# Ledger of designs, part 60: peptides against a protein of PDB entry 8YVU

Target 1, 39 residues: chain A of PDB entry 8YVU
Amino acid sequence: PQLCYILDAILFLYGIVLTLLYCRLKIQVRKAAITSYEK
Target 2, 160 residues: chain B of PDB entry 8YVU
Amino acid sequence: TWLTVLKKEQEFLGVTQILTAMICLCFGTVVCSVLDISHIEGDIFSSFKAGYPFWGAIFFSISGMLSIISERRNATYLVRGSLGANTASSIAGGTGITILIINLKKSLAYIHIHSCQKFFETKCFMASFSTEIVVMMLFLTILGLGSAVSLTICGAGEEL

## One batch from the design tools (peptide; made by RFdiffusion4, then SolubleMPNN)

Design b2_p13_5_s3 (from b2_p13_5, 9 letters changed)
Fold by OpenDDE base, seed 2:
Structure b2_p13_5_s3 (fold): chain B 39 residues (1-39), chain C 160 residues (1-160), chain D 39 residues (1-39), chain A 13 residues (1-13)
Amino acid sequence: as target 1 above (39 residues)
Amino acid sequence: as target 2 above (160 residues)
Amino acid sequence: as target 1 above (39 residues)
Amino acid sequence: DEILELAEEMAKL
């Protein structure tokens, strides 16, 4: 049971990091699309 | 540039693969040090008896190291070597997942048959511990396979 | 203990889906960058 | 932090 909780903590942290990276990448895509439209 | 982004992703995936391999090796060595698998009755540790944590960890470590070296040296022969190693690691990972699923089914069946109401019974504790370790190794193997497949696709894209 | 294993499975599936979405988004960013360079 | 810095540098190009 303790190992399960450790795995949950690692997977949760990994999920948060991936979500933040995905949000940043999505913002970059939006900025690139706006810059291409103003040219 | 695309190449620099792919390169950094490849390095990150390679590092993730090496870390996964090291964790699998650590779990394998800890289980072998704490538990004498040869004296455990039943097929609860069939994946360990097959040596999967050891050879799987070696394959993933070699694949990750070759990927990092190939990226750093930017040599065509190393890119092909990394692609080959990643493909081999992907096959090894798939085989490992199959073995781990079979072991998981056996361990779950053992827990069900022995009606483990008393968690502190030695047999039930060993079966539950084995199940937890097998599940962790299964997750790590799937992560390693995902990284190896991603590196294979990136390497194939560089050769085209 | 059963809830812990279910949570592990959900978090693991979420991690895989996010990784795939991140890869797709990165490919889209790259395609947008190439198209902007050819113009 | 390095990945974050790299993402920021890539966002500036």
Scores: peptide ipSAE 0.448, ipTM 0.801, DockQ to the pose 0.066; fails the geometry check
Fold by OpenDDE base, seed 3:
Structure b2_p13_5_s3 (fold): chain B 39 residues (1-39), chain C 160 residues (1-160), chain D 39 residues (1-39), chain A 13 residues (1-13)
Amino acid sequence: as target 1 above (39 residues)
Amino acid sequence: as target 2 above (160 residues)
Amino acid sequence: as target 1 above (39 residues)
Amino acid sequence: DEILELAEEMAKL
């Protein structure tokens, strides 16, 4: 049971990191699209 | 440049693969040091008896290192070597997953047959512990396989 | 403990889905940057 | 950290 909770913590952290990276990448895509529209 | 971004991704995947390999090796070593697997009756630790944490870790480590070296040196011969190593690591990962699934089934069957309601019984504790370790190793192996496959696809794309 | 293993499975699936979405988004960013460079 | 720096550089472009 303790190992399961450790795995949950690792997977949760991984999920948070991926979500942050996804949000950053989404912001970059939006900025690139805006820049392309202004040209 | 786009090439620099791809290179950074390959390095990250290679590092992830090496890290996964090291974690698997550490778990294998700890289990072998704490538990005398040779004296444990049954197939609860069949994956450990087969030496999967050791050879699996070696394959993933070699694949990851070759991928990083190939990316850094940007040499055609290293790209082919990395592709070969990643393919071999992908096959090894698939085999490892199969072994771990078989071990997991045996461990679960053992727990079911012995009606392990009493957690404090040594046999039930060992079976539960084995199951937990096998599940962790399965997740790590899946992550390693994912990285190896990703690196293989990237390497194949560079050869085309 | 059983709930912990279920949570592990959910978090693992979430991690896979996020990884796929991240890859798709990254490909989109690359395509957008190539299109911007050709203009 | 390198991914963060790359993201910042790409955000400046």
Scores: peptide ipSAE 0.436, ipTM 0.797, DockQ to the pose 0.066
Fold by OpenDDE base, seed 4:
Structure b2_p13_5_s3 (fold): chain B 39 residues (1-39), chain C 160 residues (1-160), chain D 39 residues (1-39), chain A 13 residues (1-13)
Amino acid sequence: as target 1 above (39 residues)
Amino acid sequence: as target 2 above (160 residues)
Amino acid sequence: as target 1 above (39 residues)
Amino acid sequence: DEILELAEEMAKL
């Protein structure tokens, strides 16, 4: 049971990090699209 | 810039592989040190008996290290070497997943057959513990395989 | 303990989905950059 | 932090 909670914590942290990275990448894509539209 | 992104992703994937390998090795070592798997009856720890935490960790570590070195030196021969290592690591990861799935099925079957309602029975506890460890290793192996496959695709893209 | 395993499964699935989405987004960014370079 | 800085540098490019 304790190992399960440790795994949950690791997976949760991984999910948060991936979400942040995804958000940043999405913002970059949007900025690139805006720059392409202005050209 | 995109090559730099790919490089950073390769480094990240390589680091992820190394970390995954180290974690798998640590778990394997701890389990082998705490539990005398050889004396445990049944196939509950078949993945451990097969030595997966050890050889899997080695393959992922080598793949990760080669990926990092390939990225750092940016040499064509290292890219090919990394591609080969990543391919080998992908095969190893796939084999590991297969072994872990088989182990998981055996562990679940054991729990079902013995009607493990009492968690505190030694055999049921070991089966549950094995299941937890196998799930963790399966997750780590999937992450390692994902990184190895990603690196393989990146390396193949650089060769083309 | 059963709740912990369910949480692990959900977090694992979430991690896989985010990884796939991140890969797709990365490919889209790459395609956009290539298209911008050819112009 | 390094990934963040890298992402910022990539965004400037």
Scores: peptide ipSAE 0.455, ipTM 0.807, DockQ to the pose 0.067; fails the geometry check
Fold by OpenDDE base, seed 1:
Structure b2_p13_5_s3 (fold): chain B 39 residues (1-39), chain C 160 residues (1-160), chain D 39 residues (1-39), chain A 13 residues (1-13)
Amino acid sequence: as target 1 above (39 residues)
Amino acid sequence: as target 2 above (160 residues)
Amino acid sequence: as target 1 above (39 residues)
Amino acid sequence: DEILELAEEMAKL
């Protein structure tokens, strides 16, 4: 039970980090798309 | 550009594979140090008795290292060697998953048979602990297999 | 404990999906960057 | 980026 909760915490942290990275990358893609459309 | 992206992805996958292998080795060594698996009654630790955490981790480590070296040296012979090693690691990972699933089924059956309502009983505690470790090892093995398969696909794409 | 394992499975699946999406998005950002450099 | 840097350091080994 304790190991399961530790694994949950690690996976949760990993999910948060990946979500933040995904959001940053999505913003970059949107900025790049806007820059290509203005040209 | 695509080749440079694939190279960076291959290095990442190789590092992930090595990391997974190291974690598997750490778990294997911890379990062997804390528990005398040879004296445990039943097939709850059948995957450990088979030595899977050790040989599986070694295969994944070798495959990951070969993938990284192959990517760095850009030599055709190393690419083929890495592809072969990744294929072998993928087969080993699949075999490991099968062994772990069998072990998990046995552990779950043991828990069900003993109607483990009290986790403080030594047998129920050991069965639960074994189940948790096997599940963790299964997840790690799936990750390792995923990395090895991805590296194999990337390597096959470079030969074409 | 059963809820913990279910949560682990969901978080693991989420991690895999996010990793795949991140890789796809990273490829898109790189393609967009290359297209902007050629122009 | 840290994972990439760690990967690069591990690759340099």
Scores: peptide ipSAE 0.480, ipTM 0.803, DockQ to the pose 0.127; fails the geometry check

Design b2_p13_5_s4 (from b2_p13_5, 9 letters changed)
Fold by OpenDDE base, seed 3:
Parts: sequence; C-alpha cells; structure tokens
Structure b2_p13_5_s4 (fold): chain B 39 residues (1-39), chain C 160 residues (1-160), chain D 39 residues (1-39), chain A 13 residues (1-13)
Amino acid sequence: as target 1 above (39 residues)
Amino acid sequence: as target 2 above (160 residues)
Amino acid sequence: as target 1 above (39 residues)
Amino acid sequence: DEILELVREAAEL
C-alpha cells in the first residue's frame, strides 16, 4: 500500500511535468503561427 | 536548430532510459539483499529469479548510454550502433514485460488461493509485496521500452 | 489501497495520452518551422 | 538545466 502511494506520487509528478512541457510547446506553436501570419 | 531540438529529445530519452535502468537495478539489488528469493517457495518472485532486474537494467543502461554518446558525437557509426542497441533494448523490454505479467498473474493467484484476509500472515505479506514490486517494475519497463522505441524511430529517421 | 491502484492506472493512461499529444504537437511545430523557413 | 534553458530560448523566439 505504501509503495502504491509512492508510485502515485511519481506518476503525478510526471503528469505535471508533461503538462507544463505541453503548455510551453503550445505557446511556441502559437508564436510560430503568429510570426508566419505576419510574414 | 531542428537538429538541436531532436538531439535534446534523444538526450532526454536516453537519460530517462538510464534512470529507469538504474531504478530497476536498485530495486533488484534491494530485493535480493533483503529477501532470500532462493528460499521463497513458489513463483511469486519468478521475475527476480530470472534475474530480470539485472539484465534488463544492463540492456536499458547500455542502450541509453549509446544513444547519448551517439547524439553527442554525431558520428554515423555511432548512430548505427545506437540503433542496434535500442532495438536490442526494445526486444529485452518486451521480454521483460512478458515475464513480469506472468509473475503478476502467479502472485495474484497466490493471494486468491490463500484468501489473504489477514495481512499479517508472512506469506500473504510477501505475496502482496511481490505484487507491488512487480507492478512498479512493469511500469518502469514500459517507460524504458517507450524510450527505446522512440530512440529507435529517431535513429531510423536519421539514417533515411 | 485498491483506490491507489486505480489511481495508478488512471495516471499511467494520462501519461501515455499526454506523451502522444506532446509528440503530435512537436510534429506540428516542426512542420510550421519548415514552412516558415521555405518562405 | 540545459533543457530548461533551451525551452526558455525557444519561448523567447
């Protein structure tokens, strides 16, 4: 049971990191699209 | 710039693979040090008896290291070597998953047969502990396989 | 304890989905950058 | 740290 909670914590942290990376990448895509539209 | 982004992805995947390998090795060594698996009756620790945490960790570690070295040196011969190592690690990961699933089924069957209502029974505790460790190792192996496959695809794309 | 294992499964699935979405988004960023370079 | 820096540079572009 304690090991399960440790795994939950690791997976939760991984999910948060991936979400942050996804958000950053999404912002980059939007910036690239804006730059392409202005050209 | 794009090559640099791809390189950073490969490095990240390689580091993830090495980390996964190290965690698997650490778990394997800890379990082997705390529990005398040879004296445990039954197939609850079949994955450990097969030495999967050790050889699997070695394969993933070698694959990750080769991937990082290949990316850093940007040499054609290293790219081929990394691709070969990643392919081998992918096969090893698939085999490891199969072994872990078999172990998990045996552990669950043991828990069901012995009607482990009393957690304080040594046998039930060991079976539950084994199940938890096997599940963790299964997740780590899946992550390692995912990284190895991703690196293989990236390496194959560079050879084309 | 059973809820913990269910949470592990959900978090694992979420991690896989996020990884796939991240890969798709990265491919889109690459395509956008190539298109911007050709202009 | 290098990944964070690269992501920062990519975010500044």
Scores: peptide ipSAE 0.445, ipTM 0.802, DockQ to the pose 0.074
Fold by OpenDDE base, seed 1:
Structure b2_p13_5_s4 (fold): chain B 39 residues (1-39), chain C 160 residues (1-160), chain D 39 residues (1-39), chain A 13 residues (1-13)
Amino acid sequence: as target 1 above (39 residues)
Amino acid sequence: as target 2 above (160 residues)
Amino acid sequence: as target 1 above (39 residues)
Amino acid sequence: DEILELVREAAEL
């Protein structure tokens, strides 16, 4: 049970980090799309 | 720029593979030090009895090291060698996953047969502990396989 | 303990999906960057 | 850290 909770904590942290990175990357794609449309 | 980014991704994947291998070795060593697997009744630790944490970790470590070395030296022969090692590690990882799934099924069946309502019974505790360790090793093996497959795809892309 | 294992499975699946989406998005950003550099 | 820095540089561009 304790090992499961440790794994949950690691996976949760990993999920948060990936979500933040994904959001940043999505913003970059949107900015690039806007710049290409103005061009 | 694209090749440089792919190289950095390859190094990261290689490091991840080595780290996964080291964690698997650590778990294998801890389990072997705490539990005498040879005297445990049943097939609950069949993956450990097969030595998977050791040979699997060695294969992943070698594959990861070869991937890093291949990327650093930028030699065509090393790229091919790394691709071969990553392919071998992917096959080993797939085999390991299969063994771990079989072990997990046996462990779950054991828990079901004994109707483990009391966690503090030695048999139920060992079965639950085995299940937890096997699940952890399964996740680590899937991560290692994912890294090895990714490295294989990257290496194959560099040869084309 | 069962809830912990279910949570682990969900978090693991989420991590895999996010990793795949991140890789796809990264490829899209790179393609957009290359297209902007060729113009 | 280097990947984060690369992502940061790519975000500043």
Scores: peptide ipSAE 0.439, ipTM 0.794, DockQ to the pose 0.070
Fold by OpenDDE base, seed 2:
Structure b2_p13_5_s4 (fold): chain B 39 residues (1-39), chain C 160 residues (1-160), chain D 39 residues (1-39), chain A 13 residues (1-13)
Amino acid sequence: as target 1 above (39 residues)
Amino acid sequence: as target 2 above (160 residues)
Amino acid sequence: as target 1 above (39 residues)
Amino acid sequence: DEILELVREAAEL
């Protein structure tokens, strides 16, 4: 049971980091699309 | 810029693969040191008896190291070597997942047959501990396989 | 204890899905950058 | 720290 809680904490942290990276990448794609449309 | 980003992702994936391999090796070593698997009755530790934590960790470590070295030296022969090692690690990971799933089924069947209401019974504790370790190793193996497959796809894309 | 294992499975599945989505988004950013450079 | 700095540099580009 203690190992399960440790694994949950690691997976939760990994999920948060991936979500932040995904959001940043999505913002970059939007900025690139806007810059391409003005050109 | 794209090649640099891919290289950085390859390095990150390689480091993740090495870390996964090291964790698997550590778990294998700890389990082998704490539990005499040879004297445990039943197939609860069948994955450990097959030596998967050891050879799987070696394959993932070699694949990760080759990926990092290939990225740093930027040599065509190292890229091919890394691709070969990642492919071998992907096959080893798939085999490991199969073994771990079989072990997990046996462990769950053991828990069900013995109706483990009392967690403090030695047999039930060992079966529960085995199940937890096998699940953790299964997750790590899937992560390692994902990194190896990703590196293989990236390496194949650089050769075309 | 059963809830912990269920949470682990959900978090693990979420991590895999996010990784796949991140890879797809990165490939889209690549295609957009290549198309912008040819122009 | 190097990975974070790299991600930051990639976000500034």
Scores: peptide ipSAE 0.454, ipTM 0.801, DockQ to the pose 0.079; fails the geometry check
Fold by OpenDDE base, seed 4:
Structure b2_p13_5_s4 (fold): chain B 39 residues (1-39), chain C 160 residues (1-160), chain D 39 residues (1-39), chain A 13 residues (1-13)
Amino acid sequence: as target 1 above (39 residues)
Amino acid sequence: as target 2 above (160 residues)
Amino acid sequence: as target 1 above (39 residues)
Amino acid sequence: DEILELVREAAEL
C-alpha cells in the first residue's frame, strides 16, 4: 500500500510536468500560427 | 530551433528512459534482496525469476545513454547507433511487458484460486505484494517503451 | 489499497493520453515549421 | 532547470 502511494506521487508529478510542457508547446504552436497568419 | 526542440525532447526521453531503467533496477534489486523469490512457491514472481528488472533496466539504460550521447554529439553514426539501441530497447520493453502481463495473470489467478480473503496470510500477502510490484514495473516498462519508441521514430526521421 | 490502485489506473491513463496529445502536438508543430520553411 | 531554460529560450525565439 505504501508503494502504491509512492507510485501515485510519481505519476502525479509526471502528469503535472507533462501538462506544463504541453501547455508551453501549445502556446508555441499558437504563436507560430499567429506569425504565419500575419505573413 | 525545431532541431533543438527535438534534441531537447530526445534528451528528455533519454533521461526518462535512464531514470525508468534505474528505478526498475532499484526495485528489482530491493525486491530480490528483501524477498527470497527462489524460495517462494509458485509463479507469482515469474517476471523476477526471468530477471526482467535486470536485463530490462540494462537495455533501457543503454538506449537512454546512447540517445543522450547521440543528441550531444549530433553525429550521423551516433544517430544510427541510437536508433539501433532504441529499437532493441523497444523490443526488450515489449518482451518485458509480455512477461509482466503473464506474471500479473498468474498472480491474479493465484489470488483467486486461494480465495485470499485473509490478507495476513503470508502467501496472500506475497501475491498481493507481487501484484503491486508487477503493476509498478509494468507502468515503468510502458513509459520506457514509449520513450524508446519515440526516440526510434525521431532517429528514423533524422536518417530520413 | 483499492482506491490507490484506481488512482494509479487513472493517473496512468492520463499520462498515456497526455503523451499521445504531446506527440500529436509535436507533429503539428513540425509540420507547421516545414511548411514555413518551404515558403 | 536546463530543460526549463532551453524551453524558455525556445519560447523566446
Scores: peptide ipSAE 0.472, ipTM 0.813, DockQ to the pose 0.075

Design b2_p13_6_s1 (from b2_p13_6, 6 letters changed)
Fold by OpenDDE base, seed 1:
Structure b2_p13_6_s1 (fold): chain B 39 residues (1-39), chain C 160 residues (1-160), chain D 39 residues (1-39), chain A 13 residues (1-13)
Amino acid sequence: as target 1 above (39 residues)
Amino acid sequence: as target 2 above (160 residues)
Amino acid sequence: as target 1 above (39 residues)
Amino acid sequence: LLDLLYLEIKQLV
């Protein structure tokens, strides 16, 4: 049971980090798309 | 740049907040339907006794809805309303996390005191179940708080 | 204990989905960067 | 809510 809760915590943290990274990448893609449109 | 990103993701964050609120409400209702918390001795379900899943879900749902509406209509009064709701939801989320942590500590202490070696003992089973539900609710509350804070920052940026 | 494992499964699935989306976005950023370099 | 979620997921993909 303790191992399960530890795994939950790790997976939860991983999910948060990936969400933040995904948001950052989405911003980069949008910036790149805008730059390509202006050229 | 960061504010612009948050603005673009405002609707997503709002939907996420509403979803989190609904899940919290569902868990709250399920727990209340399956377990008569009023007959459970001790503070194992203190967060439920305080009605956190209900009022927390309402605050998060309202905040999310207002955020989505504000983004869609792009009206100044809606932006202010959304900012207020998101701020209130952030405060509610913080309070909820505190309550859940306290409940979790009590549940863990109960398990420790009773030296629950047998899972099928009624008291130990209830304590373990409570701990699991509280952990799930804690995760959902953290997610909801994260979305509410993000929306609050976005709304604050729009007011400047 | 069963609820813990269910949560682990959901979080794991969420992590996989986010990883796939992240990879797709990363590929898009790379393609955009290459296109901008060729112009 | 489900429709909103679907639209948001579609925008993210």
Scores: peptide ipSAE 0.493, ipTM 0.804, DockQ to the pose 0.154
Fold by OpenDDE base, seed 4:
Structure b2_p13_6_s1 (fold): chain B 39 residues (1-39), chain C 160 residues (1-160), chain D 39 residues (1-39), chain A 13 residues (1-13)
Amino acid sequence: as target 1 above (39 residues)
Amino acid sequence: as target 2 above (160 residues)
Amino acid sequence: as target 1 above (39 residues)
Amino acid sequence: LLDLLYLEIKQLV
């Protein structure tokens, strides 16, 4: 049971980090697309 | 344009917020249906007694719906409305997080004070269950708050 | 404890899906960057 | 929802 809670915390943190990274990456894709369109 | 991108993100964030709200509501209703919180002694379920799953879910749902509608209609007045709703939802989410943290502290304190070594004791089981549900709700609330704040920032950007 | 395991399963699934999406997005960023460089 | 997000991202790129 204690391990389950620890796992929940780790997975939650991982989810948050991945969401942030995904957002950043999405912004990068958009910037790259805009730059490609302007060329 | 960056605004179009933000609008698409806004719709996604709105859907995420609605989904989070629905999950919170479902959990709240399930907990209320399975457990008679009114008969549970102590402050272990203080967040539930405060009705957080209900009002929090409503605020998040409204904020998400307004965000989606604002994006679909592409109307300036809806953007302002969405910004206001998202701001209110963010405040509600912050309040909810605070309540959940307080509930979690009380639950943990209860577990520590009573030295719940025997899981099968009704009080310890309820405290553990409360802790699990509160943690789940806290996670969902943090996600909802993140989406609401993001939507608020996007809406503020559209107003400029 | 059972609810904890259910939460773990949900969070794990969420993490996997986000990871896949992140990988796909990363590939898209790389493709966009290559296309931008070729122009 | 994730598929929708993916599709939207794909359309944006």
Scores: peptide ipSAE 0.491, ipTM 0.804, DockQ to the pose 0.354
Fold by OpenDDE base, seed 3:
Structure b2_p13_6_s1 (fold): chain B 39 residues (1-39), chain C 160 residues (1-160), chain D 39 residues (1-39), chain A 13 residues (1-13)
Amino acid sequence: as target 1 above (39 residues)
Amino acid sequence: as target 2 above (160 residues)
Amino acid sequence: as target 1 above (39 residues)
Amino acid sequence: LLDLLYLEIKQLV
């Protein structure tokens, strides 16, 4: 049970980090698409 | 740049907030239906006794709905209303987190005092169950607060 | 204890889905970068 | 709400 809670905390942190990285990457893709459209 | 990104994700954040609120409400109703919290001895279910799943879910739902409506209609008056609702929801979320932390501390103290070596004892089972529910509610509340704060920042950026 | 395991399963699934989406998005960024270099 | 969620999922995929 204690290991389960530790795992939950790690997975939660991982989820937050991945969400932030995904948002950053999505912004990059959008910027690239806009740049390609302007060319 | 960050404001423009948040604006594009505003609808998603609003939907996430509503979903989180619905999940919290469902958990609250299930706990109230299965357990007679009023007859449970101790402060293990203090967050439920305070009605947090109910009023918290209502605040988050209203905030999310107003945010979505504001984004769709692009009306200045709706933006201000959404900003106010999101701010209120953020405050409610912060209060909820505080209540849940207090409940978690009480539950952990209860488990420690009773030295729950015998898991099959009704008191230990209830304390463990309460702790698990409180942890789940805490995660959902953090998610809801994050969405509400993000929406508040978006709304504030639109007012500037 | 059972609820903890359910939460772990949900968070794990969420992490996998986000990782897959991140990989797909990264591939899209690379393709966009290659296309911009060829122009 | 379901349509919005579907559209967002579609945008994510």
Scores: peptide ipSAE 0.473, ipTM 0.793, DockQ to the pose 0.157
Fold by OpenDDE base, seed 5:
Structure b2_p13_6_s1 (fold): chain B 39 residues (1-39), chain C 160 residues (1-160), chain D 39 residues (1-39), chain A 13 residues (1-13)
Amino acid sequence: as target 1 above (39 residues)
Amino acid sequence: as target 2 above (160 residues)
Amino acid sequence: as target 1 above (39 residues)
Amino acid sequence: LLDLLYLEIKQLV
């Protein structure tokens, strides 16, 4: 039972980190698209 | 740039908030229907007694819906309304987290005091179940608060 | 305990979906970077 | 709500 809660915490943290990384990557894609459009 | 990103994700955040709210509401209703919380000794369900799953879910749902509508219609009056709703939702989320943390502490203390080695004992089972529900609600509340805060920042950025 | 496992499953699924999306975005960024370099 | 969620998922994909 304790392992389950620990796993939940790890997965939750992982989800947050991935969300942040996804947002950053999405911004990079947009910047790249804008740069390609200006060329 | 950050504001622009948040604005573009506003609808997604709103939907996430609504979904989180609905899940919280569902859990709240299920717990209330299956368990007579009023007859349970102790404060293991203090968050439920406070009605957090209900009013919190309502606030999150309203905030999310208003945010989506505001983004779609792009009307100034809706932006202000959404900002107000998101701010209220953020406050509600913060309060909910506080209540859930208190409930979690009480539940954990109860489990510790009664040395719940026998899971099949009614008291230990209820305390464990309460802890699990509170943890799930806490996660959902954190997600909801995150979305509400993000939406609030977006709304504030539009007003400036 | 069962609820904990359900939460783990949901969080795990969420993590997988985000990882896939992140990979897709990363590929898009790489493609955009290559295209910008060839121009 | 489901339609909105579906549309958002479709936009994300």
Scores: peptide ipSAE 0.486, ipTM 0.798, DockQ to the pose 0.147

